# Peptides against a protein of PDB entry 8HF1, part 266

Target 1, 320 residues: chain A of PDB entry 8HF1
Amino acid sequence: NVMLYATKPTEVMVSFPHQEQVLTVTRLISAEIEKFYVSLDLMNIGVQPIRRSKSLQCLRDPSKKSFVKQLFNDFLYQMKEYGIYAASIAIISLIVEFDIKRRQAETLSVKLMHRTALTLCEKIRHLLVQKLQDMTYDDDDDNVNTEEVIMNFSTPKVQRFLMSLKVSFADKDPKDICCLVFVERRYTCKCIYGLLLNYIQSTPELRNVLTPQFMVGRNNISPDFESVLERKWQKSAIQQFRDGNANLMICSSVLEEGIDVQACNHVFILDPVKTFNMYVQSKGRARTTEAKFVLFTADKEREKTIQQIYQYRKAHNDIA

## One batch from the design tools (peptide; made by RFdiffusion4, then SolubleMPNN)

Design b2_p27_4_s1 (from b2_p27_4, 10 letters changed)
Fold by OpenDDE base, seed 2:
Structure b2_p27_4_s1 (fold): chain B 320 residues (1-320), chain A 27 residues (1-27)
Amino acid sequence: as target 1 above (320 residues)
Amino acid sequence: KEEEKKKREELEKEIEEQLATPLPEPP
């Protein structure tokens, strides 16, 4: 019973400005994906052999088109919510996934569909990388993985998150850090992990201080789509975090009640808290006496977010 | 570059203050 022993963490809210201006590159990418969806809907991929996959999702989309659309929709979400730099990392995950599916394609039509998706991903990658490079032209360094590039091409939310990590952990002893970062979506875990690796490597004060890992919660994954590699990786990631070899864990859902994760001193909620369960379970990981529970909110949504947290606090006190 | 650095340092201080400020109790 995780709730009975929880010292109430200090709840903190970091505000960020709303980003009004959409860059031309993001509009171009969105338009290319929309054109691709029209083309994808016109693709005749024929009757797919009914693999005995018991998953309800395979029954709904025998064409596997919905999966392709889901990946691009998740990419569009990441680009919007986290920025162009995060999108440049996220697109690589799509490339890898579509290449696997292209190689596993049982029909020429499905192979062609995934090939077309790959071609689009490479075009998107080029557009993103080109835009990241446009800021480095004044410095002879072809390296797009600088603190400056990461910060300038991240959303205000991600900027405030990265700066919150820097302020919280600069020059600290790694052993004194046990940090959780909660995100809403599965694919965001890997994207933010890649971004954090590059940010930590570009930020001297965080080098050798933060060792990030990520984990995807099982409850959000159809067991049929969880690869053996992903399960092994998840187990390894949890073990590294338990052993203190990793001191920052990115999660898309609450660690199942049976995953005993050490009491954390920091919990960051990068995405909006949408449910009472997410609030209670994420907050319930901040169990040290001086634990911080950090929320991020747009300035325009600050009051609404505070009211929602008060409702969750009340509901939590009524159960405790 | 110098103005952007200064703006970043000012923003880091603002974040530090926010991180040090507990959410108020409900009225």
Scores: peptide ipSAE 0.583, ipTM 0.938, DockQ to the pose 0.785
Fold by OpenDDE base, seed 1:
Structure b2_p27_4_s1 (fold): chain B 320 residues (1-320), chain A 27 residues (1-27)
Amino acid sequence: as target 1 above (320 residues)
Amino acid sequence: KEEEKKKREELEKEIEEQLATPLPEPP
């Protein structure tokens, strides 16, 4: 019995400078969201009719205000963690979600709440797009989706991630690539997916090399937020990745339960590894002989991150 | 533009080196 020792992936750490993006536009957006929260708290929405088919989450927020705040808080997080370019994509996801909720609104008060949220999202979108356009020196080319704009308006973490993809995969055979990208939050998957599509399209060395997909885990506490479209997309994305029609998959940490993804040669952890399970499961996908497991860390947190990885390695060896 | 390009190329080389360097083993 040759115990094929599962070849341990090479663990790599890419460091990025901690840069607080103090942009006037980000401050303005944050202030507009805070003003909106004050107005939202004053809104009389009444008690929502409890439909028997609503998930436990719909029971937790009878006013649906907490859900609205959650989406804007997730947006603010994405703007901070990934930059204003990523935020310009993330805001579109909020617009889509609030439009769905507006159409599904059973009361005029709830419809008005979602309409007000949409109006704010459109204002935020305009502020972000305007700021992206202000850096395009060519007034005539409305194309905010250039490599230059993406890089200049992304956080140092995202810049290092994109450059790591370019360095790792430039001019490679697409068939030799099986890449996973792990992110913490559900909405980050779509945001980073949209960013990657634009980056790949703007980067000649990657255009015919990387075909990204995204997957959101099924175990979201709210099955009510999984549109039929999202479920179809997830099934299609998994199948495309299995068939080799997609070679890069963006996953949220919610993949912990039960998605059998093939053995990969690259695993990127874009967000901090917060749990032992996330470490073991994500690392356990890097199973090829030359597999890389790439972590991103701020320079100031490098030592803390290294110590955490050593603790996880020890804990993993004690169970194995 | 040329200075930004050069800075990007230098940073890509630094990332290449980091990607080639295994995370140290615990002491």
Scores: peptide ipSAE 0.586, ipTM 0.940, DockQ to the pose 0.754
Fold by OpenDDE base, seed 5:
Structure b2_p27_4_s1 (fold): chain B 320 residues (1-320), chain A 27 residues (1-27)
Amino acid sequence: as target 1 above (320 residues)
Amino acid sequence: KEEEKKKREELEKEIEEQLATPLPEPP
């Protein structure tokens, strides 16, 4: 009986200051979205024909207005939780989505609604990019994708995350790295992926060390809603991570389907651990002898987070 | 620039120390 002592990962906590990012630009963007919601509520888009498209989401909002509001609410969350730089990446995903929906619109009223949303996204993108440029003291370097700009326009949480990656992986052999990054929300995977690509490219110590990928968990609503492209991309991303062509994988906490991912030496939990299952599943991926399980917490919530982790440890030990 | 660099280096050291410090075992 070789008791495979599942080597318990070393649990680590990185603290960050709770700074309310009081930027005029974030207030202005929030106010523009709120004004847009008032305008959107006044839009008469008519009775939308119940498209027999098996989209359970299309069935919930016959006006498609709720979906538009959801995308902007998700964007506002990203801007608040990850900062202006992350928001500048996140807004591009909204632009792409609203342009697709505008082109697919069957009615002039729906086409106009998506066009108005798209126009707002372009305005938001401009405001974000302008604010990123205002800190480039050198008028000559239009490159908003510097380490300095990324760091200065990221929340303290994201700053500590990026610095934790730099400290952990600077000058290491890429083959010795198997890193998972867990985030709460599906759209955050792509946003943090884009941020990491730019950060790694701007950080010489990481350029040839970290190769990120992301994975969005299957849409529980219907696997049929995943575009063939998204499914192919997910399979490719998993395969690249298995083959060692990628050594950092960003995952949403919706790992309800046991993604058969190899044993990792680093697991970063970027967002709060809200459930025991998330704790066990994410921690259970850190299986190497020297594996680290890294949590991020606001300083004000440190003690509460520690107590929650102790409760999860106890509950896990009582079941094991 | 130099003051910001120094502040980053100090913060990198703090993070390194935190990454090296395991969460204490519950009492």
Scores: peptide ipSAE 0.583, ipTM 0.939, DockQ to the pose 0.768
Fold by OpenDDE base, seed 3:
Structure b2_p27_4_s1 (fold): chain B 320 residues (1-320), chain A 27 residues (1-27)
Amino acid sequence: as target 1 above (320 residues)
Amino acid sequence: KEEEKKKREELEKEIEEQLATPLPEPP
C-alpha cells in the first residue's frame, strides 16, 4: 500500500515596497466623499416603512445611508489597496448599484439621495479617467487600457501580482493552467477581473494563455438578496472553469465549502491572510503535483507574515 | 523609457527568483 503522500503545495512569498501613492487626484476624491458624507448626514430621508418580512430574522435593513457609506468606503479601500486604475473600474460598479437603487426608491427623498450619490460617482469617474489620460502623450490614442497605464496607476502589490502572472504563465499551454486568485472583499473580485481582462489584452504573452472568470461567494445572509442575474453568472463562471473554458478564477475568501473547484496548480492570495480558516481553505485548493501557494506581503510586514504562516502550518499539522 | 524597461526586466527576474524560492520550514 503506497500511501500517496499528498504533496503539500509549495508556499511562496512575493514582497512589495510599502508605497503610499499620494496622488493629488486621490486626495481630491477622498475630500469630495467626506463632503458628501456631511451632506448625507443632513439629508432627511424620513421614517422608512419597516417592511415586516415574516421571517424572524429582522436583520435591521442597514440604514439606507449606511449602505451608501459602505459602498463609498469599499471604493476608497479599493483605490488605496489596488490603485487608480482599479478604482476607475470599481467606480462603474457603484454607478450601476446607485442607478438600480435610484430606480427602486420607494420615496422621493431616497431617490434624491441615490441621485446625489450617482452624480458624485460620475464626477469621480471623470477625475480618474482624466488622470489615466494624462499619461497618453499621443493625442490620438484615447486608450487608457495599455500595459504602461495599468502598471503605472496600480499599487506595488498589484504590479507584483500582474508580473507574477506574466512570469508564471507567459507562452504556456492554457490547458496546463488552473489558477485561483483569492481576495478579501466581494467587490474586489469584479474590479480585479476587469483589470486582468485589460492587462491580458495588452500583454501578447498572455492574450491566448489566460482566460479569467470571477465568482462572488453566496450571501449566507439570504438567497433573496442575490439577484437572479448574479446566480446565473456564478453558475456560468463555475461551469466555464470546470469545462476548462476559463483557467483563472477570482474568488472572495467566502468560497462556500460546497463549490467543488478542481485541484489547482496555482493559488494566489492577493489580500492578507487574516484567519486560519482562510489559510486552510485557500491552500487546500492547491492539490496538483508542483502546486504553488503564493502570498503577497509588504516588506515591512514580511517577518510578521512569515511568523503567522508558521503558526498556521503548525496548527494545520496538529489537526491533520 | 529604456531605463524603465530595464528596471521592469530586473524586477521580473527578482519575482522569478522569489517564485522559485519556497518559504523555509520553521527551524
Scores: peptide ipSAE 0.583, ipTM 0.938, DockQ to the pose 0.754

Design b2_p27_4_s2 (from b2_p27_4, 11 letters changed)
Fold by OpenDDE base, seed 5:
Structure b2_p27_4_s2 (fold): chain B 320 residues (1-320), chain A 27 residues (1-27)
Amino acid sequence: as target 1 above (320 residues)
Amino acid sequence: KKERKEKLEKEEEEIRKQLATPLPEPP
């Protein structure tokens, strides 16, 4: 009878101040996107040819306009939830996507639509980078990727997350670290990954200590929408994490198949735990001795979050 | 610069305390 005492991870809650940093630049960007939506709604792109590839997306958005709006809405979410610095990384993903869609456009009208979206993304990128540079003018270093710039232009949630990583992992042996970071949205994985690369590079105590990777959950909408490159990236990222070549993995909460990864000593939940399944699955990855399960909450939502975790603990103990 | 560093160090120390404090069991 080897009672595999599943060592329950130590659950920890890190609070962050609910500061609505209403920056003028974020209002300007939101207003530019809203103006673009009005312009986009007025665009006559005609009847789109049904592509022979029965991609479920071509069936859902015959106008391709809702897909464009979805990408900008996802960007606005990243900017609000993670801050201007994260938004400067997130906008690059939109630029890449709209450039691909522009090149793949079968009609001049669709090509023009994606070109207009791309032009807006470049304007947004410029506004974000200018705002990041405004803090570097007092320091002889034009580098917008400093610890100070990253911290100042990140939301309190992201600040507390980065500081939690620094406090947890400064000067540790990379081999002793097996960390998962859970986020709600697939696009957040890549955004936080890019932010972490720059933060780790700017933070001497984390240089050569943390090697991040990211994994986007499989898009259940169609395995055909996963580019061959995305599937190769996922396989490579998982393999690097299994081999210990990466010691921090960023994952979306859409773990329908479960992450087949090793037991971790740290699990960070960056976004709110919205489901019992996410709680059990993510907590169930913190399996080492002295494993930590770290939650982030706004100070105003702390008590509500605690009560929700107690309900999940109770429900888990009633099933186990 | 110095005041920003001192603020960050204080916030890091508060996070260290939070990371060392287990979430209590439900009453």
Scores: peptide ipSAE 0.562, ipTM 0.932, DockQ to the pose 0.789
Fold by OpenDDE base, seed 3:
Structure b2_p27_4_s2 (fold): chain B 320 residues (1-320), chain A 27 residues (1-27)
Amino acid sequence: as target 1 above (320 residues)
Amino acid sequence: KKERKEKLEKEEEEIRKQLATPLPEPP
């Protein structure tokens, strides 16, 4: 009886300095969103006709205003947590969503609401891109996608994450890499994916080493609300990761039981581990003999995070 | 430019040390 001692992954903690990015541009953007919320609350979008299909209606805000506020609140969160470079990518996703909602609007008032939101997103995009260009001293290179620009306009957390990837994977064989990156929010997956594409392309040591993909976990909301396009993208991304055509996967949820993702040698947790279930499930993907489970923490929260991980380790050992 | 590069290299070396140091088992 060879007891296959499941080799526990090596747990590692990378610390980052707590710096509030006090940029004038972030204050301006926040103030413009707050002004827009005041205007949005004053908008009369009328009583939406209650189409009688009871089951689909309980999930739609009857005002349609809460969804607009949710997207801008998610954007503000991404700008704060990941920096203005990540925000320049995140705002494009809002532009696409509000343009779709504007085209699908059943009333002129709802169409106008989404048009006003879209106009604000274009203004925010311009402010972000202009601020990224302030670092390009060479008048001829409009390329805001350099390693220097990405690093300077990312939060300390994102800087330490990118540096951890560079240190871990520089000049390695792509076949020896199976990496998962966990984030809390669905929209963060696409934002961090776009940031990683630009960072890898700007970093010679990583260009032919890392091939990223992203996957948004299935909504706990009925599969009926997932677009056919999103489901096709998820299946393709998973297949590319299984086939080794992608070696880094960004996820917002633990891949459901039955998505047999290969045993990963690296698991990065970019956002705080908030639950025991998230800890066990994400750690349970680091299954190779030399697997690393990497956490990121602010220096001020280091001790609190260590104590929380010890509690999760104890609870996991008591169940195993 | 040179001072920024030297700072980045020092931060990368600190991260390398942190990535090589496992979290201790609880006492």
Scores: peptide ipSAE 0.560, ipTM 0.932, DockQ to the pose 0.744
Fold by OpenDDE base, seed 2:
Structure b2_p27_4_s2 (fold): chain B 320 residues (1-320), chain A 27 residues (1-27)
Amino acid sequence: as target 1 above (320 residues)
Amino acid sequence: KKERKEKLEKEEEEIRKQLATPLPEPP
């Protein structure tokens, strides 16, 4: 009986300052989205034909307006939680989604609704890119994808996360790295993936060290054609991570869905641990002898976060 | 540029210390 002593990972907490300063651009973008919601509520898109497509989403949003609002609300969340650099990546995902929905529109009114959403997304993209470029005017390089631009236009949480990756993995052998990054929301996986690609490319110490992938939970996948592409991506991404062709995986609630990921030596929790299940499942992936389980907390919430982790540790020890 | 680099290096060293410090056991 090899007692597989479940090696308890070393739990670590990285603190970040609270960002008090709201950029003028973020206020402008929020105001434009609110104006769009007023306009969207006034849009008469008519009764959509009930396609007997077994899409649970078609049952939830007969007007297709709630889906549009959800995407913009998720974008606003990304902008607030991760910063305007991450928002510049997140907005591209909205553009792609609304363009697909515009092309798939069965009525002229729905097509117009998605066109209006696209026009807003392009306006938001221009506002974000312009703000990122304002920092590059002093450096003759028009490249907004520098380490400096990424860091300066990221929230303190994301700054501390990126620096934690740099400090942890600079000039290491990529084979010695098996890293998970947990985020709360599905859309955050892709957003942080895009940010990490640009950060790694701009950071010489990480460029040949980290190869990121992302994985999204199946429970929120629309049965539409996009879901087939996302499922193919997920299958490819997990295989690359298993084969060691990728050594950093960004995940949301995917572990609840029985996705078998190998034991990792690093687990980063980018967002607050909201559930005991998330704590146990994410921590349970840090199974190597020297595994680290890294939490991020605002300085003001540090004590509360520590107490919550102690409660989860206690509850885990009572079940184990 | 130099002051920004020195600030970043100090913040990286602070993070290094935090990453090396285990979360204490509950009292």
Scores: peptide ipSAE 0.563, ipTM 0.932, DockQ to the pose 0.786
Fold by OpenDDE base, seed 1:
Structure b2_p27_4_s2 (fold): chain B 320 residues (1-320), chain A 27 residues (1-27)
Amino acid sequence: as target 1 above (320 residues)
Amino acid sequence: KKERKEKLEKEEEEIRKQLATPLPEPP
């Protein structure tokens, strides 16, 4: 029995500076969301009739107000963690979701609630896009999707991630690339996917090299949010990645147990590794001889991150 | 524009070095 010693991936850590200054636009958006929460709490939407086919999540919020707040809180998190460029993509996903919920509203009061949320999202989108345009030196080029705009309006974490992709994959053969990008939250997968599409298209060295896809784990998805389209997309994305038609996959930390993703040569962990299971599962995908496992950390959290990785390495060696 | 490019190139070079440096083994 040749124990094929699974070559342990090379673990690498990329540091990024902490962003201390909050943009005026970010403060304005946060204040508008807070004002909206006050108005939302005053809205009388009544108790929604429990239809027998509603998932356990619909049972948890009879008013559907907590769900609206969750989406805006998730948006605020994305804006903080990934920057205003990522937020401009994330807000579109909220607009789509609230439009679906508005159309599915069984009562006028719930329809009005989702309409008010949409109006806020449209205002936020306008504020974000306007701020992105303010840095386009050419007033005539509405193209906010340039490398410069993406980089300037991304957090230091995202900047270091994008630069790490450029440095790692510039002018490489796309067939030699099998890359995973792990993020903590479901909604981040789609946001970072949209950001990467625009970045790759604006970066000549990557345009014909990287073909991204995204996958969202099922276990954290309310069945009510798993559109047939999302399920089809996930199956297609996995298949494209297996067939080599896509060479970069963005995954949430909740990989379904049993999604067999091929052995990868690069694994990027964009968000902090919060669990031993996430560490083992993500690292266990970097199985090629020259595989890299790349962590991102704030400079201030570097030592704490290193100590946590040492604890996970020890725990992994004690089980293996 | 030039200063931004030079800054970006310097940051990319630092990332290249970090990507080439394995995380230290525990003491």
Scores: peptide ipSAE 0.559, ipTM 0.932, DockQ to the pose 0.754

